# Peptides against a protein of PDB entry 2FGR, part 79

Target 1, 331 residues: chain A of PDB entry 2FGR
Amino acid sequence: SSVTLFGIVDTNVAYVNKDAAGDSRYGLGTSGASTSRLGLRGTEDLGGGLKAGFWLEGEIFGDDGNASGFNFKRRSTVSLSGNFGEVRLGRDLVPTSQKLTSYDLFSATGIGPFMGFRNWAAGQGADDNGIRANNLISYYTPNFGGFNAGFGYAFDEKQTIGTADSVGRYIGGYVAYDNGPLSASLGLAQQKTAVGGLATDRDEITLGASYNFGVAKLSGLLQQTKFKRDIGGDIKTNSYMLGASAPVGGVGEVKLQYALYDQKAIDSKAHQITLGYVHNLSKRTALYGNLAFLKNKDASTLGLQAKGVYAGGVQAGESQTGVQVGIRHAF

## One batch from the design tools (peptide; aimed at target 1 V3 L40 R41)

Design b2_p30_2_s4 (made by RFdiffusion4, then SolubleMPNN; from b2_p30_2, 19 letters changed)
Fold by OpenDDE base, seed 4:
Structure b2_p30_2_s4 (fold): chain B 331 residues (1-331), chain A 30 residues (1-30)
Amino acid sequence: as target 1 above (331 residues)
Amino acid sequence: SAELGRELRKQVEEKLAAELERALKALAES
């Protein structure tokens, strides 16, 4: 058996030029290059190729020392694994997000990430961003010649919000091909939630692909999220992402990523472009800088996610510029 | 058998391709 303590402390100075009032925000933020975390994990060999595992992981907020507390909401799983793959029980990334966020060159954090995994419809469920779920059972296949898949089901446990009686139920999965420089995936998910106290289905389809050319990597995402409401019509968002990264001088990495969020319900688009640089001081310590521009059109009010500083929206049709400069340390 | 492995891979590749195509069409139409 083994038990490993692990973590990341990522803290930055962040600035955004506009908040909801049109004022600038700045200060010490967290998780600009990687989500800060503390975790424990371990495995036990049960013989015959069977292993038991556990994983407990929570987010760290270095700016305030986790003033709001610490929990294992990032992941809290027990698992069995073997030649059949892995079965996980407990709160985790849902299979769709686990796989499809891997194409985000900004590691699904900071001011540069793909923001498609979002609660687009004021859903009242706890995880209406489609990233994680409570009461989750997940299964991941082995990789067979590049092919792999993951499936998940989360129990609603008769959770109710208003008249909705299946809130929190998730069903979803992905199929993928991961071979050498190529990765490609298709993810499908449905989550039961509530909007305005009424039952709503959050349907999600995501395509992702990346190719590593050695000198550079290209990555892309195509996503549709649809909150299907019985009353008021569907809230649909089409999200697109294209990114490139390249190693610089053996110790650095430059990243450029563009995303478009076509918010159909308000007939409004938002454009995000982010330039990032990571400088590795060691295997465990890096300096980084991110520069992001978010252009909202028409009724769009999206804001960059400068965690610890400002993660709210802006005025409709306003653009936002964000900067993060920080240190990431892994242990 | 190496042949069985190749055939299985081919079937999986075809299935994956079909699913990807379907998804792309669905995204384009909506």
Scores: peptide ipSAE 0.006, ipTM 0.322, DockQ to the pose 0.013
OpenDDE base, seeds 1, 2, 3, 5: peptide ipSAE 0.006, 0.006, 0.000, 0.010; ipTM 0.331, 0.336, 0.321, 0.320; seed 5 fails the geometry check

Design b2_p30_3 (made by RFdiffusion4)
Pose (drawn by RFdiffusion4):
Structure b2_p30_3 (pose): chain A 331 residues (1-331), chain P 30 residues (1-30)
Amino acid sequence: as target 1 above (331 residues)
Amino acid sequence: AANYANLKTVYDNLKTLKDDLETLQADLAS
């Protein structure tokens, strides 16, 4: 049995060459290499291989001292685990995002990550980016011979927005194979939501795979996200990503990631290339840099996510360049 | 200053809770 208080402070200077008005922005931001966080977790051995766990974790914003208030919105779970796997109750990453975001070489944070888990249709639910859910129950199997799976159901509790009376419902899961160097997963999920007050399903299918050759790792993601309005109409986005990472000179790591976002509702594509470097001063402390270029075509207005500096959109068809340089410290 | 003071308070509370739970575990193991 044990109890652990832990966290990460990841703070950076960041710059984007344009915002929604076309002006540059720079400042002190956060979470470029790993999401800053504070948390408390524990595991209690109940005998016979059965364990009880808890986990409370919230995001830290070092640039403003969590000015909007601290919370445990990253994870707030209690669980039982054993030879049967693990059952968790509470707000957390849903199984599809927990497993599939592991294929993103930029840890789903900073200006370089895969942007497929986002609210493409301005859905009105609390978590229309498909990342986390309130009122979540999840089951995770053991890994037998490399095969593993996860399932989750989140209750809507009759949350009503317009014609949608089940906003926030999540049903989803994944199947996967993980043997160390090779990993592959297929995730499928549906959420209930509303768009402009009209009931809408958020359907998501995601495939991810990676192989770690030791001298380098190759990783990729494919995703279709479809917001399908009950009365008709849909906003569909296909997202693609391929990336590679390699250790450099013991202590160092280089990462490169290319992504494409095909936004069918506006018949427009965006392309992104991101280069990253991590220099470890210790196991706990790293300096890092990220450089990204995002090219919007036609009506696309996507912007790089320089958290704490600028994470809004840009003018239609504009290209945007961004940089983050910072320090990550885990404790 | 105030935001950081509040955040420190949250950290100290979490540390106290950790120490109490470790004491409880030691008692149960006794």

Design b2_p30_3_s1 (made by RFdiffusion4, then SolubleMPNN; from b2_p30_3, 23 letters changed)
Fold by OpenDDE base, seed 2:
Structure b2_p30_3_s1 (fold): chain B 331 residues (1-331), chain A 30 residues (1-30)
Amino acid sequence: as target 1 above (331 residues)
Amino acid sequence: MKAEEEFQKVIEELKELAEKLKKELAEKAA
């Protein structure tokens, strides 16, 4: 068996020009280019092409030294893998988010990422953003001529909120085609949750695609999230993303990404545009800068996610500008 | 408008397919 210690420490100076009170926020933030993490992983060859594995990973908050504690909520899995693919037991990215967030050029972190994987409805479940699940069983196929898939089921374990049963139950999966410069995926998921103490289904459909032209990469996402409520009507959001990235001078990468969030329940849109640059000082160390603009229309109150500084909303119809400049170090 | 309409169409088609598959699986399990 082998055990590998790995991690990323990503810390930045961040600024947003508006919080919920209309005031600016600034300070030291975390996870601007990549999510800061500490992990342990390993594999054991069991013979015959079968391997056992473990993966334990938690988020690091460099700004406060994990004052709230450390846990393995990013991933805590044991697995078996072989020619049949991989089966995982434990908390992890759900298969849909694992695959479909890969099309986000900002790696689902910082002020620039696609924010479609969100709790749009004040869901009371712990993972109503559709990113991870507790009590998860996942299966990932091998790649067959480009085709691959992943499936997952999370047990609710009779969790209740108010009158809602089966809270935390997840079922979902994706199919994908990954061949050379092309990647395309379709994901479907349903999660049981509660809104206002009432049973609610969080349905999610996501289509993603990317193509690497060598000189540049294009990536896109189309997503619908629907919280189906018995009372008050459905909360539906259609999210769109289009991004481009290009290598610069062999040591840099520039990224531009646009997203539109059409929040149907409040008949309001939000527009996000982010420019990012990463400069590799080495294989392990990079400097980066992100500049993001978020324009809320009408009743929209979305805020950029400057983790460690401010990740809340803004006043309805207000725009927000965010900046992050930081260091990422991988070990 | 066109992109949203096309997107909604794709979603509806996928939902219909999912329901058909669910029905077929239920019929085979019965």
Scores: peptide ipSAE 0.015, ipTM 0.433, DockQ to the pose 0.012
OpenDDE base, seeds 1, 3, 4, 5: peptide ipSAE 0.006, 0.013, 0.007, 0.013; ipTM 0.385, 0.429, 0.389, 0.417; seed 1 fails the geometry check

Design b2_p30_3_s2 (made by RFdiffusion4, then SolubleMPNN; from b2_p30_3, 21 letters changed)
Fold by OpenDDE base, seed 4:
Structure b2_p30_3_s2 (fold): chain B 331 residues (1-331), chain A 30 residues (1-30)
Amino acid sequence: as target 1 above (331 residues)
Amino acid sequence: SKAEEEFKKVVERLKKLKEELLAKLAEKAA
């Protein structure tokens, strides 16, 4: 049996040049390179190749010392694993997000990440960004010759919002090929939610791929999210991402990532480009800097996610520039 | 535009695959 205490404290100075009022915001933010976290995990060997596991993980907000509290909403699972793979019970990343966010070179956090995993339709469910789910059962296969898969189902437990039933129900999974320098995945998910008190299905299809050339890594994502409302038209977003990273001088990494968000319901696009640099001071400590530019067209109001400083939208058609400079420490 | 068209084709194929898989699962579970 083992128990491990682990975590990341990632804190930065952040700036965005525009908020919803057109004013700049700046201050101390969190999770610019990696999500700050505190967790406990462990395993027990049950013999015969079977293991039990637990994982409890919550987000840390170093700027205010978790003034809003601490919880294990990032992950709270018990697991059985063996030659058959792994079964998890409890709140976790849904299989689709767990796999497909791995292609995001900015680790799904800060001002540079792919923002496709989002609540695009003012969904009223708690997890309408498609990232995590309550009441989740997940299964992950072993890697067999590169092929692997994950599946998940979350119980709605008869949760209702307005006239919508089955809110919070998730079904989804991915298939992947991970072998050497190549990774490729296809994810499909459906989550039941509500928009305006009306039943809505959040459908998500995501393709991801990456290739590590040694001198550089390329990564890409293609995603469609569709909120299918019982009444009214679909709210559809097509998201595209292409990124490259390269090691620098043995201690650094430079990253460049572009994303396009084609928001069909408002016939508006947003373009995001981010340059990042990480400098490793040690195996556990790094300095980093991110520079992001987000251009909204037409009715688009997307904002960069400078957590702890400003993560809201901007005025329609406005561009936003963001900067983060920070320290990441893992323990 | 070309990339978007190809993406749309892929999405449609995946939707069909999803539907087929769900149907098969439903049949097996019934």
Scores: peptide ipSAE 0.218, ipTM 0.679, DockQ to the pose 0.013
OpenDDE base, seeds 1, 2, 3, 5: peptide ipSAE 0.012, 0.010, 0.016, 0.035; ipTM 0.316, 0.359, 0.413, 0.539

Design b2_p30_3_s3 (made by RFdiffusion4, then SolubleMPNN; from b2_p30_3, 22 letters changed)
Fold by OpenDDE base, seed 5:
Structure b2_p30_3_s3 (fold): chain B 331 residues (1-331), chain A 30 residues (1-30)
Amino acid sequence: as target 1 above (331 residues)
Amino acid sequence: SAAEKEFQEVIDRLRELAEELRRKLAEKAA
């Protein structure tokens, strides 16, 4: 068997011009280009094309040295893989988020990412953003002629919140076509949770596509998230994203991404636009800068996610500007 | 809005397609 230690340390200076009180926030933040992490992984060849694997990964917070501790909440899986694909047991990205976030040009991190994978309804479950799940069994097919798929089920283990008795149950999956410059995927998921102590279903449907023209890449997402409450009506959000990236001078990459979040329950929209640049100093080390604008309309209170500095909301109808400048190092 | 209606139609169609695919997969697995 092999064991590999790996990680990323990504730390930045970040600024947002407004918090919930209308004041600016600035300081040292984390995970602006990539999520900072420490992990262990390994594989064992069992013969006949069968392999066993493990993956343990936790988030690193460089600004405070992980003052709140370290855990493996990013991923803690054991797996079997072979010609049939891969089966994983343990906490991980759910299949829908694993595939559909791949179309986010900002890699679901920093102030620029698509924010559709979110707890839109004050869900009381731990993973109501639809990104990860505990007690997860996942299966991923091999790629056959471009086609691939992933499926997952997470056990609720009789977790209860209020009168809800199946909190944490997840079922979902995706189908995809990945061939050369083209990628396209459809994902569906349902998660059981609670809102106000009452049973609620979080339903999610996401369509993603990208095309790499060599000189530039285009990427897009369409998503509907619906928290279906037994009492009080549905909380629905339609999210849209369109982005472009291009290599610059052989050592850099520029990214531009727009997202729209149509929050139906409050009849309010938010617009996000982000410009990013990454400068590769080496294969392992990069400098980066992100500039993001978030325009909330009406009752919308969304905030940019400047992790380590400020990730809360703003006052209703207020706009927010965010900046991150940082260093990413992989080992 | 017209855009919202079009979006919902796309979502509904995608759901139908997904359900059909699930059914077909279930039938093949059975």
Scores: peptide ipSAE 0.023, ipTM 0.506, DockQ to the pose 0.013
OpenDDE base, seeds 1, 2, 3, 4: peptide ipSAE 0.016, 0.023, 0.006, 0.016; ipTM 0.431, 0.538, 0.386, 0.372

Design b2_p30_3_s4 (made by RFdiffusion4, then SolubleMPNN; from b2_p30_3, 25 letters changed)
Fold by OpenDDE base, seed 1:
Structure b2_p30_3_s4 (fold): chain B 331 residues (1-331), chain A 30 residues (1-30)
Amino acid sequence: as target 1 above (331 residues)
Amino acid sequence: SEARRRFEAVVEELRRRAEELRARLAEAAA
């Protein structure tokens, strides 16, 4: 058996020029380049190509030393793997988010990531952003000729909110082709939740693709999220992302990513553009800087996610500029 | 399945386009 302790501490100085009151916010933030984390993982060879595994991972908040506590909400799985693939039991990224967020060049964190995996409808479920689930069973196939897939089901365990009686139920999966410089994936998911105490289905479809040209990588996402409500109509958001990254001088990486969030229920769009740079001081330590601009139109109130400083919305139709400069250390 | 066939067709088209783009970029860089 093997046990590995691992983690990332990522802390930054962050600034946003507008909060909900139109005032600037600044301070020490976390997880600007990678999500800060502490984890334990291990495997046991059971013979015959069969392995048992465990993975326990929680988020670290370096700015306050995890004042609200530490947990393993990022991942808490036990698994069996072999020639058949991998089966996981426990809280984890749902298969759709696990695969499709891989096309986000900003690693699904900081002020620059694709924000499509979001609770667009004031869903009352804890994981209505479509990223993780409790009580999850997942299966991942091996890669066979480039093709691979993942499937997941999460039990609701009779969780109720208002009249909704299946809150937290998830079913979803993806199919993918990963071969050399090309990656392409299609994900589908449905999660049961509640909005205003009424049963609501969060349906999600996501298409992702990337190609590594050697000198640069191009990545894209197309997503539709729909909260299907019995009363009040559907809350639909179409999200689009296009990003490029390139190595710089063998020690750095520059990233540029654009996203569009077409919020149909309020007939309003938001545009996000982010420039990022990572400078590797070593294999484990990097400096980074992110510059993001978010333009809300009409009734849109989206805000950049400067975790630890300000992650709330802005006034309708307002633009927000964000900056993060930080250190990432992996161990 | 039909869904798989459609997906494979999309992947193949994306591959083709990506390879064409790679070739063009390589030519432009040369």
Scores: peptide ipSAE 0.008, ipTM 0.347, DockQ to the pose 0.011
OpenDDE base, seeds 2, 3, 4, 5: peptide ipSAE 0.016, 0.000, 0.007, 0.006; ipTM 0.397, 0.310, 0.285, 0.288; seeds 2, 3, 5 fail the geometry check

Design b2_p30_4 (made by RFdiffusion4)
Pose (drawn by RFdiffusion4):
Structure b2_p30_4 (pose): chain A 331 residues (1-331), chain P 30 residues (1-30)
Amino acid sequence: as target 1 above (331 residues)
Amino acid sequence: SALDDAVTALGKAAGAAELAHQLAWLASLL
C-alpha cells in the first residue's frame, strides 16, 4: 500500500506570428511538453490480489497561479483492481482518448499535438472534445498475450440543452494489442450533445499504431469524428497524423509530426508540421522546444494551441507559425 | 518522516472523502 502526492510544473515562453486579427502574440505559457498538474493517488492492498485505488488530479497554470481556481478535473476516481482488470468510478479520460492519445508524440499538449480530439462542431456539451467525461464508469481488462481492451459509460443524468435531453452521455471502448515495441488500437465512441440547441450525436472512430525500433519510434493516428444532428445534417472531420521520434545523444530526444485535418463541412483542409526537442537534465527535469507550422486552406481557421499565450483561431486560409521554449519539472 | 506521515494522512482522508462521494452518486442511480 502507498499514498503519493505528485505533479508537474511545465512553463514556457511562447510566440505565435498571428492571432484572429493577424497580430503576433508572445508571452509566458504552460504545458508545452507535459500538462502541468497536481495530484494525489494511492493503492491499498486488500489481499488476494485485490487493490483499492484513488486518484485526484487537476491542471496547474503556473503563469497565473491557477487564477480561475484549482480543481480535480483531470481525474477524480476511485477504483478496484485485481486479476479481473480494473473498474474506475469518476471523472477521467474516457477509454477511447486514454488509449488513443498515447500515439501522439507530443503527449496531447503544447503546439505540436494531434488535434483530432476537439469540438469540431461547436457542440454545447461540457466535453465535446471527446477527451474526458463526468459521471464515468470504466472497465479495463488485463493484458493477456498482448490483447487488451477498455470500455466506458458516462451517465447524462438528464442534462438538457434544447431538444437534447441526454447531453453528456458517453458510450465507448477500444480493443488493442500491446507487446512492448508494437502497439495498435481501435476505438469507437458516441456522445450525446446539442449543436445550436438541436440534439446531435458525436460519433468517433479512431485507429492508432506505433512501433518502437529503439533507435526511433514511428507512430500514427487516423480518426473520423462526425457530429450528426438528429433532424439531419452533419459536421464530419477526418484527421490524420504520422510521426517519428528518436533519442539523440543520451539525454536528448527529437520528435517530428505531420497532421492533416479535412473539415468536410467547410470543404477545407489544414496541414501541420511540428518539430520538437527534449533535453533531459534529469529523469524529473527537462528543457524543451517546439516549433510548429499550421497551414489553413480555404475557409479553415485552425490555430496552434499555445496554452497561456494564444490558443484561438486565425483568419481563414492563413498559415501560422508558433514556438514554445520551456522547462518541465515533475515531482 | 514527519512529511511522509502528513502526506499519508492527507491522502487517506482525501481518498475516503472521494470514495464516499462516488458511493453516494452510484446509489442515486438506483

Design b2_p30_4_s1 (made by RFdiffusion4, then SolubleMPNN; from b2_p30_4, 18 letters changed)
Fold by OpenDDE base, seed 1:
Structure b2_p30_4_s1 (fold): chain B 331 residues (1-331), chain A 30 residues (1-30)
Amino acid sequence: as target 1 above (331 residues)
Amino acid sequence: SAEEEAVRALGRELGEKLRAEMEKKLESLK
């Protein structure tokens, strides 16, 4: 059996030109190109093609040295794998987010990522962004000629909020085709939560696709998130993303990504455009820069996620510009 | 190879089918 220690330390200087008061924010931020993490993982061969595995992973905050503590909230799984695929027990990315975030060229972090996986409705559940779940059982199939799938169920364990029961229950999965330069996936999920102490279902449908042309990669996402409320009507957001990346000079990568968030409950749109560059100093160390522009229209108050500096909203209808320049180191 | 083209064709067909299903679902959710 082997145990591997692994991690990423990603720290940046970040700037946003507007906060909720209309003032600029700047400082040292984290996780601009990749989420900073510390993890332990290992596998044991049980014979007959069966393997046991474990994975423990937590987020690192390099700006404050994890002053609020360390946990394994990113992933804490035990697994069995073999010719049948993989079964995982424990907190993890839900299958839908695990697969569909793979189309995000900004690795679901920093000021440039697709922000569709979000709590759009002030849901009171801990994971109402649809990214991870507690008490999760997941199954991932092998790849069969390109076809693959993943399924997950998370137990609510009778968690209640207000009058809402079954809070934290997740059911979801994806089907995908991954072959050579092409990837395409459809994900469906439902999570039970509460809004204003009332039972609410968070329904999510996501389509993703990418194609690698060798000289460039194109990637896209289409998502609908719907918080179904018995009282007050549904809170629906349609999110769209299109991105391109290309290698530069054998040591760099340039990324451009556009996203549109059509927030139906407030009849308001937000537009995000991000330019990113990564310069590899080595296989493990990179410099990076991100430039993002977020335009809110009407009642939209979305903010760029400059983690460690400012990740809050802005005034309704305001635009925000963000910059991150940082170092990523993997070990 | 012919196999690679067949796989690409199948992938495109699946992508289009998934897109169509997504559009249909998005319309049903409007």
Scores: peptide ipSAE 0.011, ipTM 0.386, DockQ to the pose 0.016
OpenDDE base, seeds 2, 3, 4, 5: peptide ipSAE 0.000, 0.007, 0.007, 0.000; ipTM 0.247, 0.332, 0.325, 0.286; seed 5 fails the geometry check

Design b2_p30_4_s2 (made by RFdiffusion4, then SolubleMPNN; from b2_p30_4, 16 letters changed)
Fold by OpenDDE base, seed 3:
Order: sequence, then C-alpha cells, then structure tokens
Structure b2_p30_4_s2 (fold): chain B 331 residues (1-331), chain A 30 residues (1-30)
Amino acid sequence: as target 1 above (331 residues)
Amino acid sequence: SAMEEAIRALGLRLAAELREKILAKLASLL
C-alpha cells in the first residue's frame, strides 16, 4: 500500500485589456500553465492482478489562499483495476473530457486553452461545461495494441431545476488509438440539464488527434456541442483547434494554438490565438508566459479565462488581449 | 497604468523571443 501527497502551485501576474465594461483588468491570478491543486492518492495490491485505488484532489487558489474553502471537486474517486482495466466511483473528469482535453496543448487551463468544453447556453447545471460529473461511474479499458476506450454514467439522483427532473445525468464515452507518436480519439456525450427552467440535453461530439514528430508535436480538435431545448431551438457551437508545440534548448517548450468557435445560435464566430512558453528551472519548477488574442465577431462575447483576475465576457464584437507570466511548482 | 504598460511590454518581449525560438527550431528541422 502507498499513499502519495502531491500538488501544483501555479500563480501568475495576469492582464486582460478589456472586461465587460471595456476596462482593463490586472493582478495576481492562478493556474496559468497547470491547474493548481492539492491531492492525495494511493493504491493497494489485492493480489491476482487486482488493485484498489483512491484519489482525492482539490483546486488551490494561491492568490487568496482558498478564501472560498477547499474541496475535492477535481476528483474524489475509489477504484478497482486489473487486466480488465479500471472502474472508478465518484466525482471525476467525465471520460470524454479526460481523453479529448489531452489534445489541448494548454492543458485546459490559463488564457490559452481550447474553450469548447463550455456551458454555451446558460445551462443551470453545475457541470454544464461537460468537464466533470457528480455521482459518476467510469470504466477505462486497457490499451490493446493502441486501441483503448472509456465510458461513464452519472446519476441525476432526481435533481430538479424548474420542470427539468434529470439534471446532472451524464452518459458518454470515447474510443481511441494511442500508439507511439500517434494519438486519435472520438468522444460522444449527452448530459441532462436545464435552460430557463426547462429540460435541455447537452449533446457533445469531439474528434481529436495528435502526432509527435519528436522535434515538434501537432494537435487538433473538432467539436460540436448542442444544447437541445424544447422551446427556442437548439444552441449549437462548432469548435475547431489546431496547435503546435516544440522543445527549445532542452529546457523549454514553445506552444502555438489557434481555435475557432462558431456559435450558430447567435450566428457569430470567435477566433483565439495563443502563444505560450514554459521554461523548466528544474523537474518541478517552471517559469511560463502566455500571450492570447481573442477576436469576437458580431454578437460573440467570449472572454479569456484569466482565473483569479478576470474570467468574464466582453462586449459583443470586442477583441481581448491577455498576458500571463508566472511560476509553476510541483511537489 | 504603469503596471498595465509593464505587463504589456513583458508580453510583447515574450512574444518576440518565442517567435525567434520557433523560427530557430523550424530552421533546425530543415
């Protein structure tokens, strides 16, 4: 049996040139290169190739010392694993987000990530971004000659919002091929939620691929999210991402990522371009910088996620520039 | 503000350095 304490403290100075009022915001922010976290994990060998596991992980906010408290909302799982794969019980990343966010070169954090995993419809569910779920059962296959899959189901527990009676129910999964430099996957998910107090289905389809050339890595995502509403029609977003990363001087990594968010319900596009650099001072400590540009068109109001400084929207059709410079320390 | 200008200047410097590093890396692949 082993128990491991682990964490990341990632804190930055951040700037965005526009908020919802058109004013600049700047200050100390969190989670620019990796999400700041504290966790406990362990495994027990039960013999016969069977293992038990636990994982408890919460987010750390280094700018305010977790003024809103600490919780295990990142992951709180117990698991069994063996030659059959792994079964997990408890709050976690849903299988679709766990696999498909791996193609995001910005690790689903800071001002540069792929923002497709979002609540596009003012959904009233707690996890309407499609990233995590409560009451989740997940199964992950082993890797068989590159092929792997994951499946999940989350219970709604009769959670109601307005007339919606199945809020928080998730069903989804992915199939993937991971072999050497190549990774490719397809994910499908449906989540039950509410919009305006009415039952709504959040459907998601995501295709991801990456190839590591050793000297550089290319990565891509294609996603469609659809909030299916009985009244008012569907809220559909098509999201696209293409990124490249390369090692620099044996101690650094440079990243460039483009994303397009085609928001069909408002007939409006947003374009995101992010340049990032990570400089490893050690195996555990890095300096980083991110520069992001977000161009909203027409009715689009998307904002960069400068967590701890400003993560809100901007005025319709406005462009936003963001900068983060920070320290990441892992323990 | 002076802080905004300093952060902006740092971001622009970082962008320039990254451009050079990307170009140097691309050149090393050729």
Scores: peptide ipSAE 0.026, ipTM 0.494, DockQ to the pose 0.011
OpenDDE base, seeds 1, 2, 4, 5: peptide ipSAE 0.024, 0.007, 0.009, 0.012; ipTM 0.434, 0.318, 0.345, 0.296

Design b2_p30_4_s3 (made by RFdiffusion4, then SolubleMPNN; from b2_p30_4, 21 letters changed)
Fold by OpenDDE base, seed 1:
Order: structure tokens, then sequence, then C-alpha cells
Structure b2_p30_4_s3 (fold): chain B 331 residues (1-331), chain A 30 residues (1-30)
């Protein structure tokens, strides 16, 4: 058996020009280019092409030294893998988020990422952003001539909130084609939750695609999230993303990403544009900078996710500018 | 059963050995 210790420490200086009061916030933030993490993983060859695996991963908060504690909420899986693919047991990224966040050029973290994987409806479930689940069983196929898929089911374990009796139940999966420069995938998921103590289904459909032209990569996402409430009608958000990245001078990468969040329940849109640059000092260490602009219209109150500094909303119809400059180190 | 206790004890012993090996590998990298 092999055991590998791995991690990332990513810490930045961050600024946002507006909080919920209209005031600026600044300080030391975390996870601007990659989520800071500490993990353990290993494999055991069982013979006949069968392998056992484990993966334990938690988030690191370098600004406060994990003052709220350390846990393995990022991933805590045991697995079997072989010619049939991989089966995982335990908390992980749900298959839909694992695949479809791969099209986010900002690695689903910092002030620049696609924010479509969100709790749009004040859902009372812990994972109502559609990113991870407890009590998860996942299966991932091998790649067959480019075609691959993943499926997952999470048990609710009779978790109740108000009148909802199946909170945390997840069912979902994706189909994908990954061949050379092309990637495309379709994901579908349903999660049971509660809103206002009432049973609610979080339905999600996501289409993603990317193409690597060598000199540049293009990536896109189309998502619809619906919180289907028994009373009060659906809370629907349509989210769109288009991004480009290009290598610069053999040691750098520039990224530009636009996203639109059409929040149907409040008839309000938000526009996000982010410019990012990563400078590789080595294979393990990089400097980075992100500049993001978020324009809310009408009743929209979305905020940039400057983790460790400010990740809250702004006043309705307000615009927010964010900056992050930081160091990422992998080990 | 006596067999279930023996299996449980073997499982605990293996878990302890694995934990010690993991700790040694962790400490050798710090």
Amino acid sequence: as target 1 above (331 residues)
Amino acid sequence: SAEEERIAELGRKKAAELREEMLKKLLSRL
C-alpha cells in the first residue's frame, strides 16, 4: 500500500469595494487560485486489476490557522477501482459538480469562479449548493473512446427539517465526451431539501464544454437550477459562463471569464467578469492576481467570494469590485 | 461469539498498526 500526503496553501491579500453596508473590506484571504487543503490518499493493489483506495481531504484556512477546526468535509472516501471503473463510498463532490466544475477556469474558488453551484433559495440543507453530499455512493465509468459517465446517490438517513423528511437525498449523474482537445458533458441532479421548513426539490441541469486550441482554451457552462417548492412556486436561476485562458511566456497563464446569473424569482440579473493571471515560479509555487467586477441589477444582491475577507452580499442593484493578490504553494 | 470477538480484535489490531504506519509516514515528511 502507498500513502501520500498532499496539500495546497493558498493565501492572498484581498479587497472588495462594497459590503452589505456599502463599505470596503480588505485583509488576508484564502483560496484565491486553488482551495487550500490538506489531504491523505493511498491505494492498495488487491490483484487481478482490482485496487482499494482511500482519500481524506480537508480545507486549510491559512489566515486563522483553522481556528474553527479541521475536518475531512472536502472528501472522505473509500473506493474500489479496476477495469469496471471506480466505486466510492463517503462524502465527496457529487458526480455532477465534480465533472461540470472542471469547465470553470478559476477552479471553483476565489472571486472569479462560476457561482452557479449555489443555494439560490435559502435552502436549509447543508449542501444545497449542489457541490458535495454526505452519505454518498458514486460510480465512475472508464473512458470508452472518449465517452465517460458518473452517477451518485446520497442517503438522506431520514434527516428532517420542518415537514421535509428526506433532506440531503441526492440522485444525479453526468455523461461526457473527453477526447483530445475537446470536452463536453451534460449533468442532471436532484437534491431533497427544505425551504421555510417545507419540502423542496433542488433540480439542476448543467451543460459544459471546452476546447483547447493549444494557444488558448475556451470553456463554457449553461446551467439551470430550480428549487421546486410545494408552496410558493419555483425559485429558478439560469446561469451562463464563457471563459478563455492562454499561456503567457511559458511561465504564466491569463484567464478571462464572464458569467450571467438570471435570477427568475426576483426577475433580476447579475453580471460577473473576472481577469486572472497566474505566474508559475516553479511547478509547485505560483503568484496570482484576480480582478473581478460583479454588477447586480434590480433586486440582485450577489457578492464576490473573497474567502477570509468578505463573502456576503451587497445592497440590491449595487456593483462590487474585488481584487486578490496571493501565493499558491502545493506540496 | 468467540469467533466474532477474535475478528473484532484482529480488526482493531490491524487498524492500530495502520494508524501507526500512517503517523510514521506523516512524521517522516514533516
Scores: peptide ipSAE 0.000, ipTM 0.237, DockQ to the pose 0.036
OpenDDE base, seeds 2, 3, 4, 5: peptide ipSAE 0.000, 0.006, 0.000, 0.000; ipTM 0.242, 0.250, 0.211, 0.268; seeds 3, 5 fail the geometry check

